# Designs tried in a protein design run: peptides against a protein of PDB entry 5OOQ. Part 164

Target 1, 227 residues: chain A of PDB entry 5OOQ
Amino acid sequence: YREDVRQVVTHPANALSFLQPGRLVEISVNGKDNYGWGAVVDFAKRINKRNPSAVYTDHESYIVNVVVNTMYIDSPVNLLKPFNPTLPEGIRPAEEGEKSICAVIPITLDSIKSIGNLRLYMPKDIRASGQKETVGKSLREVNRRFPDGIPVLDPVKNMKIEDEDFLKLMKKIDVLNTKLSSNPLTNSMRLEELYGKYSRKHDLHEDMKQLKRKISESQAVIQLDDL

## One batch from the design tools (peptide; made by RFdiffusion4, then SolubleMPNN)

Design b2_p25_1_s4
Fold by OpenDDE base, seed 3:
Structure b2_p25_1_s4 (fold): chain B 227 residues (1-227), chain A 25 residues (1-25)
Amino acid sequence: as target 1 above (227 residues)
Amino acid sequence: SEEEEEKERKEIIEEAEKRIEEELK
């Protein structure tokens, strides 16, 4: 059921309005490469110049550029291309005992494990010398301040995902987490059904996406002096 | 106010969700 919640949260209709510059996101690429918490630079709709008629799934239809501070130092970061989520071979997070560097990587929405309830100050020119490292320092400071984990956006309270069935599911998940007495499969199946319904109604999804973007609030940006 | 903006957001989302529910019937 957690994966089902993640699918709903990371859907473009819900996620894009919260992917402002500096937004913290927890990153897992291909389900194996955990970069930890990074900061959003920007995002764009995925365009395939070679195949303009390419159709992507909702979770693969946008590319998010994120600053991470956990890139393995010997990764071929020079081969990274903005807005190209197909990462070169050797691009990976540093393992335990390895040195890491700051890098900007393009990811899909599906690579977002969670969206944080915090925003960092994001330099306008992140590619300028030293800017990525500055963001990297800020990320380290945030992690230091939140040893128990960075606060995650509440799907209901913060993201305003107020679908009745989703709300019911979230309540059930909370009950399950508390009691561990009920079968999580029922809740998971319900989330999958809801997700399936939303995915089938592309036009409505786009309308919701547009509306959510219009009503997006600028969350407070954590300044470097506040870190 | 922040409260007014939150209320407006809630209304917009609620209306959008209603439209989705209506089309999913």
Scores: peptide ipSAE 0.007, ipTM 0.230, DockQ to the pose 0.020; fails the geometry check
Fold by OpenDDE base, seed 1:
Structure b2_p25_1_s4 (fold): chain B 227 residues (1-227), chain A 25 residues (1-25)
Amino acid sequence: as target 1 above (227 residues)
Amino acid sequence: SEEEEEKERKEIIEEAEKRIEEELK
């Protein structure tokens, strides 16, 4: 269900209006490379110059440039191409005990784990000498101030996602979280049993993902008309 | 229609979610 919420939140229809310069976003690339919280520089519609007929999914149709302060120091950051979310080999976050540097990386909306309820001051020329490091210092300060985590935008209260199906989903998640908080181990085992019994869950999850995309698309049209 | 298929999918999903919730009780 968290992934389902993420799909709705990160859909262009909902996310783009909250991806202002300096917006904090939590970044996970390919579900493996966790960069933690970064700051949005800008975003653009994804254009494939080599294949203009390329069709991208909604979550892959935009590129977001973000400043991260967790890039592994020996990563080949010089190979990063603006507006190319396909990261070169060796581009990864620093592991425990490794040194990190600040970098601007291009990501898709699908690489956004969460959108923060905070914005940093974003320099107009982030590529100028020392500017990335300044943002990196600000990110460290924010993490220091919020040891329990950076506040996330509330999809309903802050993002104003008021779709009935989404609200039902949020209510279900709240109920499940309440149950999980009472006995996480028992609920995890029961979930695994449920996953074993419902082999069709993968198909249902895909259907849910598609439905949530459509819900998000309908909301996007409304927001675009209001802009 | 695409809208009818979407409604059917929605109903299937809601029913599946209800079953999961009932099994989690």
Scores: peptide ipSAE 0.023, ipTM 0.307, DockQ to the pose 0.013; fails the geometry check
Fold by OpenDDE base, seed 2:
Structure b2_p25_1_s4 (fold): chain B 227 residues (1-227), chain A 25 residues (1-25)
Amino acid sequence: as target 1 above (227 residues)
Amino acid sequence: SEEEEEKERKEIIEEAEKRIEEELK
């Protein structure tokens, strides 16, 4: 069901209006390379200059340029081509213990795992020296503020996806989640996880609660500067 | 407001469409 929701959410008809500059998106390239949360620079319809008649699927028909702060430091980032989602060999996220750098990568909509309910301030010239690193710092700060994860856009409440079949799907998911949450084991694990996070980062946890409340109270897009 | 957000979304799409048209030229 999660994949079904993702397919609907990341469809151009739904996603594009939420891919403003600075929008946070969770990125997984080819289902293997998890870059974590990045920030949207821009997007464009995918055009093949060599084959103008090329037909792409809906989820591959647009290219989204995103800033990530998890690029492996020794990745051949100089070989990245704007608006070419076919990444050069060696382009990958840093593994545990590896150093990372900021990079702008072109991805398809299919590489979006989730769309966040937050926007960063996006510099007008992201290609200028130091600008990517600035966004990278902002991404780190957001991750620090949301240790339980960055809030995801609600497909119904925020994205206003009101298709009847989609609503039925969401209802089924909610029922399933309710059943799972009623299980004492899941509740215990969740409580333990919450307690662990609280104990390790008390101040950040309280800040997160406050921010979550603000997000729930405000239907407006919350930006990092407003947090 | 929700109306302002909707306007912003619409503007983003319109700008994207314009860029696409320019690239197709």
Scores: peptide ipSAE 0.006, ipTM 0.318, DockQ to the pose 0.047
Fold by OpenDDE base, seed 5:
Structure b2_p25_1_s4 (fold): chain B 227 residues (1-227), chain A 25 residues (1-25)
Amino acid sequence: as target 1 above (227 residues)
Amino acid sequence: SEEEEEKERKEIIEEAEKRIEEELK
């Protein structure tokens, strides 16, 4: 259900009004490359100059430029093309023990895992010497101040997503979370937090897929036991 | 169009609700 919420939150109709310069966003490119929390520079509607009639999905129809401070130092950042979300080979976050640098990367809305309830001061010219590093320092400071995680925008309270069907979805999720919290598997949120901390290293996408499958299988087993 | 975006948003939500209802049954 978190993915369903993410799809709604990251839809252009909801997300764009919260992608102001300096807005913190949690970035996962292709579900594999986790850059952690970055800061929005700007966004633009995706235009295909080669095929102006190209139709993109809503989640791929905009490009968001974000500052990250987790880029692997030996990544070919010079090959990054502005407003091209197809990243060159070798563009990746630093692994544990590797050095990182600050970079501006173009991402789609689909690469936004969450939108933070915080904004950094964003320099007017992020391309100027030292400006990316300044934002990078600010990102490190925010992460230091929020060891338990950066506050995420509440879709209802903060983003004012008042669609009746979405509200019903959120209520159902709350009911499920309450039922799950009564079971020792509440360690799964801590495990997701711990896996969020640990999964910085391993193929998070396969583990999340396996966890989603295990949760689905466990729910299916619970339904089978309740039948 | 804003109407198409709202329609797609509603479809995503409706599909999610159907999945939840199927899991709650």
Scores: peptide ipSAE 0.027, ipTM 0.366, DockQ to the pose 0.017; fails the geometry check

Design b2_p25_2_s1 (from b2_p25_2 with F5Y I6R Y12F T20K)
Fold by OpenDDE base, seed 2:
Structure b2_p25_2_s1 (fold): chain B 227 residues (1-227), chain A 25 residues (1-25)
Amino acid sequence: as target 1 above (227 residues)
Amino acid sequence: VLPYYRDDDIEFVEPKKLTKLQKLV
């Protein structure tokens, strides 16, 4: 059920609106590499230049660049390719007792464990010298201030996920947390129905994003013509 | 240390203001 919630929350139709620069997200890559809480830099639709016809799953269709402060110091961070979520070998979080550094890593939505209800004020140029470290210090400070964990966005109250099946899922989770009688199979079938709804919402979101870009480009052109 | 904001305190920055912040990145 937690995974079902995660799938819904991290679906592009829901997540992208909350992946603003500085948004805190909890990161787990390949289900094993836990980077902890990082800060969103930006995101982009995943484009395969070598195979433009490549179809990605919804959760793999976007790349999110995140600052983490838990990168192992000897990780080959120089081999990181922007917007390539396939991380080079040796890119991993620092283990206990190892030194860590700040890095920007490209992840998929599927690598988001949770979306925090906190947003850092991000520097304008995160790639500038020392800026990642500043974000890293801020992440440490946030973790210090929230010893019980960084508050997670409420899917209903904060994210306004109003899908009836999702609400039913949440209620079931609450009941199950109370009554331990889980039939996970019934919820998986409803998840597919939810995905169908989210796919439609995602299409609208992308259309809106494209429209906003066009408007922005048009305004930039108008400003150039007025000069 | 960079300031941080709770999203609850982030006034629903209308998509237009988000676009301005995204343009500044």
Scores: peptide ipSAE 0.263, ipTM 0.591, DockQ to the pose 0.210
Fold by OpenDDE base, seed 1:
Structure b2_p25_2_s1 (fold): chain B 227 residues (1-227), chain A 25 residues (1-25)
Amino acid sequence: as target 1 above (227 residues)
Amino acid sequence: VLPYYRDDDIEFVEPKKLTKLQKLV
């Protein structure tokens, strides 16, 4: 059920509006590499230049660049490519007793475990000398201030996910947390229906965004011709 | 340490003197 909620929360139709610069997100890459809480730098739609026909799942269709402060110091961070979520071998979080450094890593939405209700005021240029470390210090301070964990966005109250099936899922989770009763298989079918709704909403939103961009670009060209 | 805020509370935690441009981010 937590995974079902995570899938809905991290869907582009819900997550992207909360992935502003400085948003805290809890990061788990490939279900194994836990980086803890990082800060969002930016995000972009995933584009495969070599295979423009590549179809990504909704959760893999965007790349989020995040600052983490838990990167193993001897990780080949120089091999990290912006907007390439396929991490080089050896890119991992520091284990207990290992030294860590700050790094910007590109992740997919699927690598977001939770979205925090906190945002940092991010530096303008995160690539400038010392800026990643400044963010890293801020992450440490936030973790120090929230020993019981960073507050997570409430999917309903904060994220305004008002889908009836999602609300039913949440109610079911609440009931199950009290009763442990219901069959996982029934939840998967409802999740597919939910994803179908979100996919359609996302597609429409992206189409509108592309249209707005085209309009803006056309207006910019007109302004250039009037000069 | 960078200042941070909660979206629901709109409260600034550790508000340092931010430039106008930093407040827009």
Scores: peptide ipSAE 0.223, ipTM 0.596, DockQ to the pose 0.207
Fold by OpenDDE base, seed 4:
Structure b2_p25_2_s1 (fold): chain B 227 residues (1-227), chain A 25 residues (1-25)
Amino acid sequence: as target 1 above (227 residues)
Amino acid sequence: VLPYYRDDDIEFVEPKKLTKLQKLV
């Protein structure tokens, strides 16, 4: 059930409106590389310049740039390419006893474990010298202030995910939490039907955004012709 | 240290309630 909730929460139709600069997100790359809580820099739609016909899954269709403070010090961070979620070999979090550094890494939505209910006031230029380290210090301070964990966005109350099937999932989870004895794994809801609804919602939202851009571009051209 | 805030547009949910949800999900 946790993975099912995560898939719904991290779907573009739900997550993108909460990935503002400074939003805290918990990061796990490839289900193995746990970077802990990072801060969102920005995000963009994934574009493959070499293969424009490449089709990505909804969870892989966007790239989120995040500041982490847990990068292994000897990781080849200079090989990181903005908006390329395929990380170079050797890019990993520091293990116990290893030194860490601050880095900006590009991740997919699938690498978001949770979305926090906290935002940092991000520097205007995160690539300027010392700015990543400032964010890294702030992440350490937030973790110190929240020893029980950073508060996560409530999918229903905060994210306004009002899908009936999702609400049923959340109710089942709540019942399981109260009963402690029932294995939460038994009632996987039809995730495919739920994802199909979110995919359609996302497509509509992107179409509206593209239409608004085209209208704005057309108005800008008209203003240039009237001058 | 950079200032941080709770997103004012979001009703604050107490961490303890979220942690319980996270443990079971």
Scores: peptide ipSAE 0.331, ipTM 0.599, DockQ to the pose 0.342; fails the geometry check
Fold by OpenDDE base, seed 3:
Structure b2_p25_2_s1 (fold): chain B 227 residues (1-227), chain A 25 residues (1-25)
Amino acid sequence: as target 1 above (227 residues)
Amino acid sequence: VLPYYRDDDIEFVEPKKLTKLQKLV
């Protein structure tokens, strides 16, 4: 049930509107490498320049750049490629007793464990010297202020996920938290139907965004001819 | 330390209610 909620929350149709610069997100890469809470820099649609025909799943179709403060100090961070979520070998979080550094890593939506209800005021240029470390200090201070954990966005109240099947899932989780009795198998079949609804919403949102870009580009060309 | 904010349009749900959901699942 937690994974089902995570899949809905991290779907592009729901997550992207909350991935503003400075948004706190909890990061787990490939279900193994837990970086803890990081801060969003930006996101972009995943484009494979070498294979333009590459089709990605919804959860792998966007790259999110995040600042983490838990990167192992001896990780080959110089091998990190912008907009490539396939991390080089040796890129990992520091273990207990190891030293960590701040890094910007590209992740997919599938690597988001939770979306926080907190946003940092991010520096204008995160790549400037010392800016990542400033974000890293802020992440440590936030963790200190929230010892019981950083508050997570409520999918219904905050994210306004109003899909009836999702609301039924949430009610079932609440009932299961009170009564262990409902069978998990019936929920997996409804996930495919839920994803079909979110995919349609996502397509419409991307079409609107592309249309707005085309309008802005056309207006910019007109302004250049008038100069 | 950078300032941080909660999105004011986001009704703050007290941690106690979310922690109960996080403990049981």
Scores: peptide ipSAE 0.284, ipTM 0.570, DockQ to the pose 0.321; fails the geometry check

Design b2_p25_2_s2 (from b2_p25_2 with P3G F5Y D8E Y12F T20K K23Q)
Fold by OpenDDE base, seed 1:
Structure b2_p25_2_s2 (fold): chain B 227 residues (1-227), chain A 25 residues (1-25)
Amino acid sequence: as target 1 above (227 residues)
Amino acid sequence: VLGYYIDEDIEFVEPKKLTKLQQLV
């Protein structure tokens, strides 16, 4: 059920509005590599230039660049490609007793374990010398200040997810936390329906964004012609 | 000096519009 909530929370229709620069997110890559809390740099829609017809799942359709301070020091960070979520071999978090460095890694929405209710003030140019380390220091300071964990966004109160099926899911989780009574299979079917609704909402939002871009581009062209 | 904000806004808010809670560095 926690995974089901995570799937809804990290869906583009819900997550993208909270992935502003400096947003704290808890990162787990491929369900194995836990980087802990990182800070969002930016995100972009995933585009496959080699295969424009490639269809990604909703959770894989965006790439989020995040600063982490837990990268293993001997990781081949020079092989990291911006907006390529397929990480090179050897890119991993530092284990206990290993030294870590700060790095910017591209992740998918599916690699977000949780979204924090905290946002760092980010430097203008994260790629400038020393800026990643500055963010890394800020991440350490945040972790120090929140020893019980970084506050997570409440899906209902903060994220305003008001879908009835999601609210029912949350209620079921609350009931299950008290009494293990709900059949997991029935919940999965409802989640698929829920994802279908979110997918449609996301598609409309992207269409609107594309329309706004076209309008802005047309206005820019008109302004250039009027100059 | 980098700080952090509590951000409960659903809409995209520019960092400059956020209320600084604490300086971190």
Scores: peptide ipSAE 0.210, ipTM 0.599, DockQ to the pose 0.196
Fold by OpenDDE base, seed 2:
Structure b2_p25_2_s2 (fold): chain B 227 residues (1-227), chain A 25 residues (1-25)
Amino acid sequence: as target 1 above (227 residues)
Amino acid sequence: VLGYYIDEDIEFVEPKKLTKLQQLV
């Protein structure tokens, strides 16, 4: 059920509007490489230059660039390709006792474990020298201030996911958390229906463009107030 | 350290709300 919720939450129709610059997201790449909480830089629709007709799943159709502060120091970060979510071999989080560095990594929506209800103030140019490290310090400070974990967006209250089947799923989870009685199989079929609804209802590409505009406008306003 | 804010209003973060949370950081 948690995975079902994650799939709905991280679906482009729901997630993209919350992937503003500085949005905290919990990152797990390939289900094994846990980078912890990172900060969104930007996102873009995934484009395959070699195969423009490539069809991606909804969750793989966008690339999110995120700053992480948990990259293993000896990871070949120089081999990272912007907007290529296929990470080079050796790109991994630092293990216990290893030193970490800040890096910008491209991930898919499938690599988002959770979306936080926090946003960092982001540097204007994250690629400028020292800026990733500044974000890394901010991430550490946030983690320090939230020892019980960074607050996650409520799918209903915050994300305004009002789909009836999703609400039923959430209720079932709540009931299951109280009573372990409900069968997981019935929820998977409804999840497919939910995905079908999201895929059909939204021109995700246009939504993304609108979101980018809104983000840019919002950033411009923030910059104007800081000036 | 760059500040953070709790996004209480996801649709429109009013700049004024951002400034108050910056002071706490």
Scores: peptide ipSAE 0.168, ipTM 0.631, DockQ to the pose 0.208
Fold by OpenDDE base, seed 3:
Structure b2_p25_2_s2 (fold): chain B 227 residues (1-227), chain A 25 residues (1-25)
Amino acid sequence: as target 1 above (227 residues)
Amino acid sequence: VLGYYIDEDIEFVEPKKLTKLQQLV
């Protein structure tokens, strides 16, 4: 049930509007490498320049750049490629007793374990010297202030996921937490139907984002002509 | 409601306690 909720929450139609710069997200790469809470830098639609015909799943169709403060110090961070979520061999979180560094890593939506109800004020230029370390200090301070964990966005109250089948899933989880009687298989079969509804919302979101970019580009050209 | 971290301050428009559902998920 937790995984079913995670799939709905991390779907592009729901997640992208909450991936503003500085948004805290809990990161698990390939279900194995837990980086803990990181801060969103930006996101972009995944484009394969070598294979333009490549079709990605919804959860793999976007790349999210995140600052983490848990990267193992001897990880080959210089081999990280912008917009490539396939991480080089040796890129991993520090284990207990190992030293860590701050890094920007590209991840997919599928690598988001949870979305926090907290947003950092981000530096203007995260690529400038020392800026990643500043974000890393902020992440440590947030973790210190929230010893019981960073508050997670409520899917219904905060994210406004109002799909009837999702609400039924949430009610079933509440009932199951009180009664063991519902079959998990019945809920997984309905996820495909849920995603069909979210696809329409996703298309509208991308159209709005493209329109906003075109407006911004047009305004930038006007400002250049007035100078 | 969204929380914002500003240097040494954390501001919430409405501090909401984690719901029982959020604790179980």
Scores: peptide ipSAE 0.134, ipTM 0.496, DockQ to the pose 0.135
Fold by OpenDDE base, seed 5:
Structure b2_p25_2_s2 (fold): chain B 227 residues (1-227), chain A 25 residues (1-25)
Amino acid sequence: as target 1 above (227 residues)
Amino acid sequence: VLGYYIDEDIEFVEPKKLTKLQQLV
């Protein structure tokens, strides 16, 4: 059920509007590498220049750049490629007793475990010397101030996810948290239906964005012809 | 001075507190 909620929350149709610079997100890469809470730098649609026809899942269709302060110090961070979510071998969080450093890593939406109801003030240029470390200090201070955990965005109250099937899912989770008795299979089928609805909405949104871009490009060409 | 937003509230992280946290790591 938590995974089901995560799938809806991290879907592009819901998540992207909350991935502003400085937004805190909890990061788990490949289900094994837990970086903890990081800060969003920016995001972009995933483009494969070598294979423009590559189709990604909705959760893999965007790349989010995040600052983490838990990168293992001996990780080959110089091999990190912007907008490539396939991390080089050896890129991992520091384990207990290991030293960590701050790094910017590209992740997919699928690597977001939760979205926080906190937003850091971000430097204008995160690539400038010392800026990642400054963000890292802020992350540590936030973690210190919230020992019980960073507050997570409420999907209904904060994210305004008003889908009836999702609301039913949330109610079921609340009931399950109280009674542990509801069948997981019925919820998975509804999630697939929800996912299908969100996928269609996202496709429409991307089509609208492409149309707006084409209109802007056509207007730019018209302005160039009027010069 | 870096800070964070929580809801409508803005909290500032004082530079001096940031330095103390660095000393603990």
Scores: peptide ipSAE 0.226, ipTM 0.595, DockQ to the pose 0.194

